# Designs tried in a protein design run: peptides against a protein of PDB entry 5B16. Part 4

Target 1, 136 residues: chain A of PDB entry 5B16
Amino acid sequence: TPSRINHNERLEFLGDAVVEFLTSVHLYYLFPSLEEGGLATYRTAIVQNQHLAMLAKKLELDRFMLYAHGPDLCRESDLRHAMANCFEALIGAVYLEGSLEEAKQLFGRLLFNDPDLREVWLNYPLHPLQLQEPNT
Target 2, 136 residues: chain A of PDB entry 5B16 as posed
Amino acid sequence: TPSRINHNERLEFLGDAVVEFLTSVHLYYLFPSLEEGGLATYRTAIVQNQHLAMLAKKLELDRFMLYAHGPDLCRESDLRHAMANCFQALIGAVYLEGSLEEAKQLFGRLLFNDPDLREVWLNYPLHPLQLQEPNT

## One batch from the design tools (peptide; aimed at target 1 A45 F112 L117 W121)

Design b2_p28_1_s3 (made by RFdiffusion4, then SolubleMPNN; from b2_p28_1, 11 letters changed)
Fold by OpenDDE base, seed 2:
Formats: C-alpha cells, structure tokens, sequence
Structure b2_p28_1_s3 (fold): chain B 136 residues (1-136), chain A 28 residues (1-28)
C-alpha cells in the first residue's frame, strides 16, 4: 500500500541518520587522534549499501526481500540496495519505537561477529558530554 | 576497497582491545 511504502521510506530516512550518527560517534571516541578524513573513510565503509546489506543478511532480510519484492529485485545491486534500505528502516523503527540505546546495541551486535570487537565498539560514550571512557 | 577498509578497522579495534586488556591487567 502507498501508505506503508511511505512509512517505510520515512523509517529509512530516520534509520539512515541513526546509523550515520551512531557510526560517527563511535568512531570519534574510538580514534581520538584520527583526522576527519580517516573518520569519514571508516564511516563511509560502514554505512554504504554494500556493508549494510551484509548486515541485513544476518537478519535474513535477503530472503524476506526476495519473497516480498522479488520481481523488482532482478539484479544483485538492486537487492543490495533494497536490503540496505530495509536495514535502515529497521534501525529507524527500533530507534523510534524503542530507543537510541536499543538501536546502538542492535547495530553493534550486527557490525561485528566477534563479541570482543563488539565490546570495544560498544563501550564508548554516545553522549557528547561523556568525556570519560567506561572502566571496562 | 570497502572490505579492506573494514578489515583495517577491525585490526585497529583489535589493537584497542589488546591495549585495554593490558591496561586492565596492570590495574589488577
């Protein structure tokens, strides 16, 4: 339905911002000596469609997309783009209906399969007034 | 490539992880 499509697009819009924001904040704290260009490079790599599509695959969104929108996704690039959009919409929904913290946790869990790397990624303040790193 | 950049990121995170472990061990 047009209303649902519009809703998903709006969620995607929100999710895109959330993903970029979370990525930016974490990178900022993780690499305090890295110049903007380096930060931007990592951010771009994390939030680009190809990578988000990989994250979406972990949630089996590929199967969902093929089931729901198969006729419109004849190319791999189209599927990746759709998966990335769907992933963004999901993050947007999590943020909207839950919290930024929940979005952060979900995103972090998907970013890294290694729980140790998740810990490194997640255990940094996400508030600009939080200047102190967590103890662990 | 994107994968190379992400790999570099993971490597840097691993370095941070090891650094944290060393610091924690020194504090114990």
Amino acid sequence: as target 1 above (136 residues)
Amino acid sequence: SNDEILQELEERLRELLEERKREEEEEE
Scores: peptide ipSAE 0.592, ipTM 0.889, DockQ to the pose 0.858
OpenDDE base, seeds 1, 3, 4, 5: peptide ipSAE 0.588, 0.588, 0.590, 0.582; ipTM 0.891, 0.889, 0.891, 0.888

Design b2_p28_1_s4 (made by RFdiffusion4, then SolubleMPNN; from b2_p28_1, 10 letters changed)
Fold by OpenDDE base, seed 4:
Structure b2_p28_1_s4 (fold): chain B 136 residues (1-136), chain A 28 residues (1-28)
Amino acid sequence: as target 1 above (136 residues)
Amino acid sequence: SNEEILEELRERLKKLLEERKREEEEEE
């Protein structure tokens, strides 16, 4: 259904922004002395399709995509791209229907398997009501 | 590579974690 496709694309649009924003904010606060180029490098690595697809695999989206869209995903690169988009749509939906905090938590849980690193990452506020300037 | 960059990020986060732990221990 075209309407459903449009809805997913809209969610991808939103999710892309959310992922970009969350990544940017965390990196910004985590590394106050890191220059823009370094921040951008980490951000790019985090948000690129290949990485997002890897995160999507943790949610078993690969099986879903192959099942639902197998004929359209003949190449591995196509699958990765589709998974990344689906992941973005998911994050967008979580933000839309839930909150930025929920999106942050989900994203953080997927970004790091190590709970200690996850905690370091998530320790920085992302919600507008919680945003603070770093002390260092 | 992208994976190397991500690994570097993880290592930097580990350092931050260690620094936090040291600071907390020093305050106790």
Scores: peptide ipSAE 0.588, ipTM 0.885, DockQ to the pose 0.827
OpenDDE base, seeds 1, 2, 3, 5: peptide ipSAE 0.584, 0.583, 0.588, 0.578; ipTM 0.884, 0.882, 0.882, 0.882

Design b2_p28_2 (made by RFdiffusion4)
Pose (drawn by RFdiffusion4):
Structure b2_p28_2 (pose): chain A 136 residues (1-136), chain P 28 residues (1-28)
Amino acid sequence: as target 2 above (136 residues)
Amino acid sequence: EEEEEEEEEEERLERVQEELDELVEEAE
């Protein structure tokens, strides 16, 4: 009778929705002209596990992760996939303890390497229907 | 000064779209 609640699969399950939300909102507001197709395309291109793993390496998560040696089979696939999942677990936990804005800042800073692109991603404009009318 | 700030924002938005297109290409 093992304990499955001691994993990061809980915070991964939360992080999945967190990352999905951040990518959806940012890709929504930063492109008020783009339809659902491009939005889903960019989103599915960002939430990809390989991309989340390479993005996870920027946090050196491979050095701080509790990845144990398997029975015999232990390729790069298990390691990078573990990084991908553990990253979602991390951002889920940041979303939980810290505010949502801290998840926005974390994922936003981790996405674009150029600091000039982050100022746009983090500071998304209002909706065009809100832009025309300042008050109501 | 306001027109220059709008042009700089548009240029940054184009770069953000280009970086996203590169990510789409890599994802394919």

Design b2_p28_2_s1 (made by RFdiffusion4, then SolubleMPNN; from b2_p28_2, 17 letters changed; failed a check: too like the target's own chain)
Amino acid sequence: KEAEEQKRLEELRKKLLAYLEKLVEEAK

Design b2_p28_3 (made by RFdiffusion4)
Pose (drawn by RFdiffusion4):
Parts: structure tokens; C-alpha cells; sequence
Structure b2_p28_3 (pose): chain A 136 residues (1-136), chain P 28 residues (1-28)
């Protein structure tokens, strides 16, 4: 009778929705002209596990992760995938303890390497229907 | 007014770079 609740699969389950939300909202507001197609395309291109793993390496998560040796089979696939999942667990936890804005800042700072692109991603404009009318 | 127009142009250029980067990422 093992304990499954001691894993990061909980914070991974939360992080999945967290990353999905951040990507959806940012890709929504930063492109008020783009339809659903491009939005889903960009989103599915960002939420990809390989991309999330390479993005996880920027936090050196491979050095801080509790990845144990397997029975015999232990390729790069298991390691990178573990980084991908553990990253979602990390941003889930940041979303939980810290505010949602801290998840926005974390994922935003981790996405674009150029600091000049982060200022746009983090500071998304209002909706065009809100832009025309300042008050109501 | 001229400083606001320059800021709008810089913002558009950054948005184009983000779109290009996302297109390249989507192609992969």
C-alpha cells in the first residue's frame, strides 16, 4: 500500500492548468486580431513537454530534482520528461503559495531570453473593446 | 505626441518579433 500523494503529480496537475491559463491569457491579449486557430497553435507549441523541459533547464531543475535510478532502463527521455513535469509542479506550487502574478512573472521571465520581449509578454494590453472606452 | 508615437512603433516592433519567434516555435 504505497503513498501516491507524496509525489509532485498533484502540483503537476495544478501546474498544467496554471501554464495553460498563463499561455492562453497572454496569447489572447497580445494578439487581439488573431483567431482561435493561431491561439491554439501558439498555445500547443508552448505547452509542449519537450519545450517545457528545455525551458525547465533554465532553472537548472535537473540539478535540484529528486530523480532516482530506475531498474535498468534509464534514458535521456525519462530525465527530460521528469524535468518537464517537475517544472509544471514548480509553477503550480508558485501559483499556490505566491500569487498568480508570481506565476506570470516566472513563466514570462522564463519564456523569452531577451529582456525586451518580456516587457510586452508580462504587460499585455487591455481588450480592444475596453481600449476604445476608458471608463465603460 | 512624438514620444508616444515612437513608443507605439517600438511596441509594434517587439510584437512582430514575438510573433516571428512563436511562428518559428510552431513550425518546430
Amino acid sequence: as target 2 above (136 residues)
Amino acid sequence: EEEEEEEEEELEERLEKIQEFLDELAEE

Design b2_p28_4_s1 (made by RFdiffusion4, then SolubleMPNN; failed a check: too like the target's own chain; its pose is not in this set)
Amino acid sequence: SEEEKKRREELLKKLKEELDRLVEEARA

Design b2_p28_5 (made by RFdiffusion4)
Pose (drawn by RFdiffusion4):
Structure b2_p28_5 (pose): chain A 136 residues (1-136), chain P 28 residues (1-28)
Amino acid sequence: as target 2 above (136 residues)
Amino acid sequence: EEEEEENEEALKELEERIRELAEEQKEE
């Protein structure tokens, strides 16, 4: 009778929705002209596990992760996938303790390497229907 | 592999589009 609640699968389950939300909102507001197709395309291109693993490496998560040796089979696939999943667990936890804005800042800073692109991603403009009318 | 290449291309297009927005904001 093992304990499955001691894993990060909980915070991964939360992080999945967290990362999905951040990508959806940012890709939504930063492209008020783009339809659902491009939005889903960019989103699915970002939420990809390989991309989330390479993005996770920027946090050196491979050095701080509690990855144990397997029975015999232990390839790069298990390690990188573990980084991908553990990253979602991390941003889920940041979303939980820290505010949602802290998840926005984390994912936003981790996405674009150029600091000049982060200023746009983090500071998304209002909706065009809100832009025309300042008050209401 | 083909799907990975397509995703890389979509990310490059996204980065280019965001650069354009950043240039427009600097010009204003």

Design b2_p28_6 (made by RFdiffusion4)
Pose (drawn by RFdiffusion4):
Structure b2_p28_6 (pose): chain A 136 residues (1-136), chain P 28 residues (1-28)
Amino acid sequence: as target 2 above (136 residues)
Amino acid sequence: EHEEALEELEEKIREIKEEREEEEEEEE
């Protein structure tokens, strides 16, 4: 009778929705002209596990992760996939303890390497229907 | 295909940044 609640699969399950939300909102507001197709395309291109793993390496998560040796089979696939999942667990935890804005800042800073692109991603404009009318 | 979509996304973000700088210059 093993304990499955001691894993990061909980914070991964949360992080999945967290990353999905951040990508959806940012890709929504930063492109008020783009339809659902491009939005889903960009989103599915970002939430990809391989991309989330390479993005996870920027936090050196491979050095801080509790990845144990398997029975016999242990390829790069298990390691990188573990990084991908553990990253979602991390941003889920940041979303939980810290505010949502801290998840926005984390994922935003981790996305674009150029600091000049982060200022746009983090500071998304209001909706066009809100832009025309300042008050109401 | 996903790498190309990410490169396009980076370019688009850069264009938005340039357009914001031009609007700030015009307002000054």

Design b2_p28_6_s1 (made by RFdiffusion4, then SolubleMPNN; from b2_p28_6, 14 letters changed)
Fold by OpenDDE base, seed 1:
Structure b2_p28_6_s1 (fold): chain B 136 residues (1-136), chain A 28 residues (1-28)
Amino acid sequence: as target 1 above (136 residues)
Amino acid sequence: SAEKILKELEELVRKRLEERKKEEEERK
């Protein structure tokens, strides 16, 4: 396996965790009265491949993927899966080389097109311990 | 469907937005 592929897979692994973490935390604080089942349902909808692929499309990753991997992505489902993975790797890279805050801002900007809704999502209070981010 | 769930989420967030606006107006 090429080194670049291994690196992307590792970033994807990290990004998957970051996306799930951010989603979980924001849902938890934004909806304090929502039951666990509801929290899980919304989280699943947000982080599933179909939705992440939609977010990836906002970054024009579909264009990138077709350019870089077109011959291997002849089916729509394959493209969607690849886009979701690429999106996760991107978030992982943003977190790794930047910060959790930067990852949060990028993810939030993509989640909601409406800036007012986006502000509600992004600026909801978090746990005090989350104000401090250790070095990666 | 996932789309329906995401739409419901958006409506919930909108509800929070409206509540926040109301609170801000009351504090003025």
Scores: peptide ipSAE 0.589, ipTM 0.903, DockQ to the pose 0.872
OpenDDE base, seeds 2, 3, 4, 5: peptide ipSAE 0.588, 0.588, 0.588, 0.585; ipTM 0.901, 0.899, 0.902, 0.899

Design b2_p28_6_s2 (made by RFdiffusion4, then SolubleMPNN; from b2_p28_6, 14 letters changed)
Fold by OpenDDE base, seed 2:
Structure b2_p28_6_s2 (fold): chain B 136 residues (1-136), chain A 28 residues (1-28)
Amino acid sequence: as target 1 above (136 residues)
Amino acid sequence: MDDEILEELREKVRELLEERKRLEELLK
């Protein structure tokens, strides 16, 4: 049987893809007139380890990581990286055990503290231009 | 970190929210 570490790495791999995908989809729909470069810029900012680590902190993964791997995470940068990986693994697990929708909901809740903004992000309501051209 | 970019994103989402609210009001 695969080691627990191997399993976690696999979940991380999956979670990374899920986070990337969800981010891409939501940005795509929210900003129909934004060029690829702009979309990519926002995506990079959202999915980079530093940001994911911040999201992980909301789930108190920092406490968990320090407990489990404290001696190996003496540097803050190492901790952030580990937290980001753990976050990805969590998202991967949510997707695997639940659904993409559940992963989306969790991710959205963490991305936006403001519930109104969260609602916009999660449901990507039609832009005025899309209202004029619903088939686009 | 790209905090400024994230803040810009949040601001853009806020703009969308406000625009939606205005449109909803107009459609009443």
Scores: peptide ipSAE 0.549, ipTM 0.884, DockQ to the pose 0.830
OpenDDE base, seeds 1, 3, 4, 5: peptide ipSAE 0.540, 0.544, 0.545, 0.525; ipTM 0.883, 0.883, 0.879, 0.876

Design b2_p28_6_s4 (made by RFdiffusion4, then SolubleMPNN; from b2_p28_6, 15 letters changed)
Fold by OpenDDE base, seed 2:
Structure b2_p28_6_s4 (fold): chain B 136 residues (1-136), chain A 28 residues (1-28)
Amino acid sequence: as target 1 above (136 residues)
Amino acid sequence: SDEEILEQLREEVKKLLEERRKKEEEEK
């Protein structure tokens, strides 16, 4: 059987893709006149480890990581990286066990503290295939 | 910086919100 670490890494892989995809789709619809470079710039900023770590902190993953892996995370940069990975794994798990919609909702809630801005972000149309994603 | 870019994003989304609200009010 695969190790728990291996499983987590697989979830990170999946979650990374989900975060990247959701970000891309929402930016695409929010800014129909923005050139690719601008879209990519926003996406990069959103999915950077530093930012994902900030989102992870909202879920208290920092406390969890320090508890579970403190000795290996002596540097703040290492902690941020680990938090980002853990966040990705969480998103991956939400997608895997729930749905893309649930992952979208979670990510949106964390991305925007302002509920009105969140509403704008979340309620732009998504790709039809995303809307058709089956729920578990 | 990434933070500056994120701030810009928030501002742009805010503009979209305001535009939406304005449009909704005008349609009443």
Scores: peptide ipSAE 0.597, ipTM 0.901, DockQ to the pose 0.861
OpenDDE base, seeds 1, 3, 4, 5: peptide ipSAE 0.596, 0.596, 0.593, 0.588; ipTM 0.901, 0.898, 0.899, 0.898

Design b2_p28_7 (made by RFdiffusion4)
Pose (drawn by RFdiffusion4):
Structure b2_p28_7 (pose): chain A 136 residues (1-136), chain P 28 residues (1-28)
Amino acid sequence: as target 2 above (136 residues)
Amino acid sequence: EEEAEEALEELEEKIREIAEERKEEEEE
């Protein structure tokens, strides 16, 4: 009778929605002209596990992760996939303890390497229907 | 996989254009 609640699958399950939300909101506001197609395309291109793994390497998560040796089969696939999932667990935990803004700052800072692109991603403009009318 | 890399490149270019447009508006 093993314990499955001691995993990061909980914070991964949360992080999945967190990352999905951040990508959805940022890709929504930063492109008020783009339809659902491009939004889903960019979103599915970002939430990809390989991309989340390479993005996880920027945090050196492979050095801090508790990845144990498997029975016999242990390829790069298991390691990178573990990084991908553990990253979602991390941003889920940041979303939980720290505010949502801290998840925005983390994912935003981790996405674009150029600091000049982060200023746009983090500071998304208001909706066009809100832009025309300042008050109401 | 290749399509996803292209989509990310296109996203980076679009974000860069928005950053340039914001700088031009601040200069004016």

Design b2_p28_7_s3 (made by RFdiffusion4, then SolubleMPNN; from b2_p28_7, 12 letters changed)
Fold by OpenDDE base, seed 2:
Structure b2_p28_7_s3 (fold): chain B 136 residues (1-136), chain A 28 residues (1-28)
Amino acid sequence: as target 1 above (136 residues)
Amino acid sequence: MEREREALEELRERVRKLYEERKRKEEE
């Protein structure tokens, strides 16, 4: 029986890939004329620990971390890192137990506070070339 | 962190522009 820590680390591993994948796909479709460097810049910004920690805060993971590990997370940087890891594990769990769609919806809701912008992110319009070649 | 924040802000602004464009097209 794997330890709880080991289980969380495995979920984090999976969640990291899911977050990166979802981010990449949405950026790719939203900005069909943006070069790789620009796409990579946005992806990096989205998936960095600092940002993921901000998303985690919306789920009150900061309260959870302080409750469970307060004395061990006295540094702000340590807390952010732990929150980011926990967020990844959560996304991994949602994907594993639910679906990629559910992970996408959760991630999108956290990424954009504005419902209109969220809708664009989740339901990106197809570029004219994509309309002509829907299978590409 | 500052560069990341700026990139995120830029991203959100670009998504906003996409929303506005879509809205205009739907109203036509």
Scores: peptide ipSAE 0.586, ipTM 0.909, DockQ to the pose 0.905
OpenDDE base, seeds 1, 3, 4, 5: peptide ipSAE 0.581, 0.581, 0.583, 0.579; ipTM 0.908, 0.907, 0.909, 0.908

Design b2_p28_8_s1 (made by RFdiffusion4, then SolubleMPNN; its pose is not in this set)
Fold by OpenDDE base, seed 3:
Structure b2_p28_8_s1 (fold): chain B 136 residues (1-136), chain A 28 residues (1-28)
Amino acid sequence: as target 1 above (136 residues)
Amino acid sequence: KEAEEKRLQELRERLLKLLEELVKEAKA
């Protein structure tokens, strides 16, 4: 059996992929006229450590990190990095134990405080040409 | 349908503004 640290790193790896995937899919459908360069730029912005750490703060992961790893997180930048990783691990766990839909709902809920933006993100309309794409 | 499309466009614009702020934060 893998160590606890190794298991968490594996969950982080999975969560990173899930967050990247969900972000990519939602941006793709929501902005059908945006070129790849723009899509990539905004995806990077959404999944950057600073932003994921902010989302983690909404789940009070900062309290958890300070309690469990305080001595190693004396610098704010270290805390942000750790929180982002912890957030990815959490999303990975939600996907693993639940579903992609559950991960999507959790991530989307945290992304936006504005309910209108949240709703359009989670329930994005498909462009007429995108409706013809199989298994998307 | 026209009203719905207009609303969607407004939401896209609002979202892009937020995303641009995130981009700026990454550069800082």
Scores: peptide ipSAE 0.604, ipTM 0.924, DockQ to the pose 0.791
OpenDDE base, seeds 1, 2, 4, 5: peptide ipSAE 0.601, 0.598, 0.595, 0.602; ipTM 0.924, 0.922, 0.920, 0.924

## One batch from the design tools (peptide; aimed at target 1 F31 I46 L117)

Design b2_p29_2 (made by RFdiffusion4)
Pose (drawn by RFdiffusion4):
Structure b2_p29_2 (pose): chain A 136 residues (1-136), chain P 29 residues (1-29)
Amino acid sequence: as target 2 above (136 residues)
Amino acid sequence: EEEEEEERANEEALEELEERIRELHEERE
């Protein structure tokens, strides 16, 4: 009778929705002219596990992760995939303890390497229907 | 082969996203 609640699959399950939300909102507000197609395309291109793994490497998660040796089969696939999932667990935990803004800042800073692109991603403009009318 | 094609398509979509974000940053200047 093993314990499955001691994993990071809980914070991964949360992080999945966290990353999905951040990508959806940012890709929504930064492109008020783009339809659902491009939005889903960019979103699915970002939430990809390989991309989340390579993005996870920027945090050196491979050095801090508790990845144990398997029975016999242990390829790069298990390691990178573990990084991908553990990253979602991390940003889920940041979303939980820290505010949502801290998840926005984390994912935003981790996405674009150029600091000049982060200023746009983090500071998304208001909706066009809100832009025309300042008050109401 | 199919997975590699999907990976390349996704890299291209990210590069296009980066270019568009850069254009928005220039427009703000």

Design b2_p29_2_s2 (made by RFdiffusion4, then SolubleMPNN; from b2_p29_2, 14 letters changed)
Fold by OpenDDE base, seed 2:
Structure b2_p29_2_s2 (fold): chain B 136 residues (1-136), chain A 29 residues (1-29)
Amino acid sequence: as target 1 above (136 residues)
Amino acid sequence: SAREEEERRNREILEQLREEVKKLLEERK
């Protein structure tokens, strides 16, 4: 329905912002000596549709998308784009109905299969120099 | 193709990210 489509698009809009925000914050703290260009490079790689689609696949959203929108997803690129959008909507929904923390945890779990690496990402070390700038 | 090359580059960037995070993990230990 038009209302459902509108709602999903709104959730995608929100989710896109949440994903980018979380990514930016974590990268910023994880790599205090990395210049903006490097941070942006990592962020782009993390939040691009290709990668988000891979994360979506971990949640088996590909099966969901084929079930719901099979006729419109004949091309792999179309499927990936749709999966990325669906992933954004999911994150948006988690944030909206839950919390930023819940979105962060979900995103982190999907970003890193290794629980030790995941822990580093989720609980980034605060460098002493960063501690001197608590409001950044 | 250009798209395939871009996708490859992005995968490499993600791999590098994970390596850097791994280094951080090792520094914590």
Scores: peptide ipSAE 0.660, ipTM 0.941, DockQ to the pose 0.899
OpenDDE base, seeds 1, 3, 4, 5: peptide ipSAE 0.657, 0.658, 0.656, 0.655; ipTM 0.941, 0.939, 0.940, 0.940

Design b2_p29_2_s3 (made by RFdiffusion4, then SolubleMPNN; from b2_p29_2, 12 letters changed)
Fold by OpenDDE base, seed 4:
Structure b2_p29_2_s3 (fold): chain B 136 residues (1-136), chain A 29 residues (1-29)
Amino acid sequence: as target 1 above (136 residues)
Amino acid sequence: SARLAEERRNEEVLKELEELIRELYEKRK
């Protein structure tokens, strides 16, 4: 229904912002000496549809999408795009109905399969040079 | 193809990121 579509699109909008924000914050704190260009490069790689689709695949959204929308997703690129959008909507929903922390946890769990890397990502220390910055 | 090349580059960037985070982990260890 149009209303459901609009709702999902709104969730995607929100989720996109959340993913962008979380990624930015974590990169910023993790790499205090990394220049903006580097930060932006890593952010882009993390939040681009290709990567988000890979994260979505970990949730088996690909199977869901093909089942529900297969005729419209014949091409791999179309599926990838749809999966990324769906992932954004999911993150948006988690944030909306839960919290930023919950969104962060979910996102972090999916970003890294290695628990050590995940721990660093999720529990980044405030660098001494960044102590004057708000911790979010 | 250009698409595949771009995808490979993106994967390399992500791998690089993981390496950086790994370094942080080792330092904290």
Scores: peptide ipSAE 0.654, ipTM 0.935, DockQ to the pose 0.870
OpenDDE base, seeds 1, 2, 3, 5: peptide ipSAE 0.650, 0.653, 0.652, 0.646; ipTM 0.935, 0.936, 0.935, 0.934

Design b2_p29_3 (made by RFdiffusion4)
Pose (drawn by RFdiffusion4):
Structure b2_p29_3 (pose): chain A 136 residues (1-136), chain P 29 residues (1-29)
Amino acid sequence: as target 2 above (136 residues)
Amino acid sequence: AEEEEEEEEAEEAEEHLEELEEKLRELAE
């Protein structure tokens, strides 16, 4: 009778929705002209596990992760995939303890290497229907 | 065959990310 609640699969389950939300909202507001197709395309291109693993390496998660040696089979696939999942667990935990804005800042800073692109991603404009009318 | 399909998907995703970076550079100007 093993304990499955001691994993990061809980915070991965949360992080999945967290990353999905951040990507959806940012890709929504930063492109008020783009339809659902491009939005889903960019979103699915970002939430990809390989991309999330390479993006996780920027936090050196491979050095701080509790990855144990497997029975015999242990390829790069298990390691990188573990980084991908553990990253979602991390941003889920940041979303939980810290505010949502801290998840926005984390994922936003981790996405674009150029600091000049982060200023746009983090500071998304209001909706066009809100832009025309300042008050109501 | 499965590995080749995964590599094609990964190349396509990189192209979309480059396109996204270009569009954001235009907005940053």

Design b2_p29_3_s1 (made by RFdiffusion4, then SolubleMPNN; from b2_p29_3, 24 letters changed)
Fold by OpenDDE base, seed 3:
Structure b2_p29_3_s1 (fold): chain B 136 residues (1-136), chain A 29 residues (1-29)
Amino acid sequence: as target 1 above (136 residues)
Amino acid sequence: SAAAAAAQQQAQNQAILEELKALLKKIKA
């Protein structure tokens, strides 16, 4: 059986892909007239470590990280990076144990505090194949 | 400094995100 550390790193690996995939799909369909460069710019902004760390802070992961790893996270940049990784692992876990839809909902809820923006992001029609989930 | 560079990057990132929100508002309207 894998160690807890290996499991967390594997979840981070999976979560990174899920976050990027969800972001890409939503941007692609929400903005059909936006060129690739624009799509990439918004995707980069959404998935950057600094932004993911901000989302993680909404879940109070910063307090958890300081409690669990405080001595190793004396630099703010190190904390942000660790929080981003932890956020990825969380999304990976939600996808693995739940579904892509659940990961989508959690991610969308954190992306936007404004319920109107959240509704647009989460409920915009997508291609039917994008609603299908691989078996895990 | 590294801290200043991080702050600048955060400001740029936030500006891009605000632009995204503005676009989404237009869709909702």
Scores: peptide ipSAE 0.616, ipTM 0.914, DockQ to the pose 0.779
OpenDDE base, seeds 1, 2, 4, 5: peptide ipSAE 0.609, 0.613, 0.606, 0.606; ipTM 0.911, 0.914, 0.911, 0.913

Design b2_p29_3_s3 (made by RFdiffusion4, then SolubleMPNN; from b2_p29_3, 19 letters changed)
Fold by OpenDDE base, seed 3:
Structure b2_p29_3_s3 (fold): chain B 136 residues (1-136), chain A 29 residues (1-29)
Amino acid sequence: as target 1 above (136 residues)
Amino acid sequence: AAAAAALAQQQRNQAILEELERQLRELLA
């Protein structure tokens, strides 16, 4: 439905910001001596479509996309782009319906298969107010 | 070639992500 499409696009917009924010904050605190260029390099690698599409595959969104939109996704690049967008929308939805913390946990869990790395990523000291959701 | 360029980009991205993991491992201790 048109309403669903619009909602998904809005969620994608929100999710893009959430992914960018979480990535930035975690990198900032994890690597206090890393210059801006290095931080940006890691951030770009994490948030670019090809990587987000890989994360989406961990959730088997590829099967969903092919089922729902197969005829429109004949090109691999189109599928990757769509999967990345869908992943962003998912993160946006988790943030919206749950919390930034829940989005953080989901994103971190998908970023690393190694539980030790997940722990470092997710539990490294961050400024408490930076991850506080707005009250308005 | 578009395919070759895409592969190279993927490999570069993977290398960066692997370096990130290496850096995180150094923070474990």
Scores: peptide ipSAE 0.636, ipTM 0.924, DockQ to the pose 0.817
OpenDDE base, seeds 1, 2, 4, 5: peptide ipSAE 0.621, 0.592, 0.604, 0.609; ipTM 0.920, 0.913, 0.914, 0.918

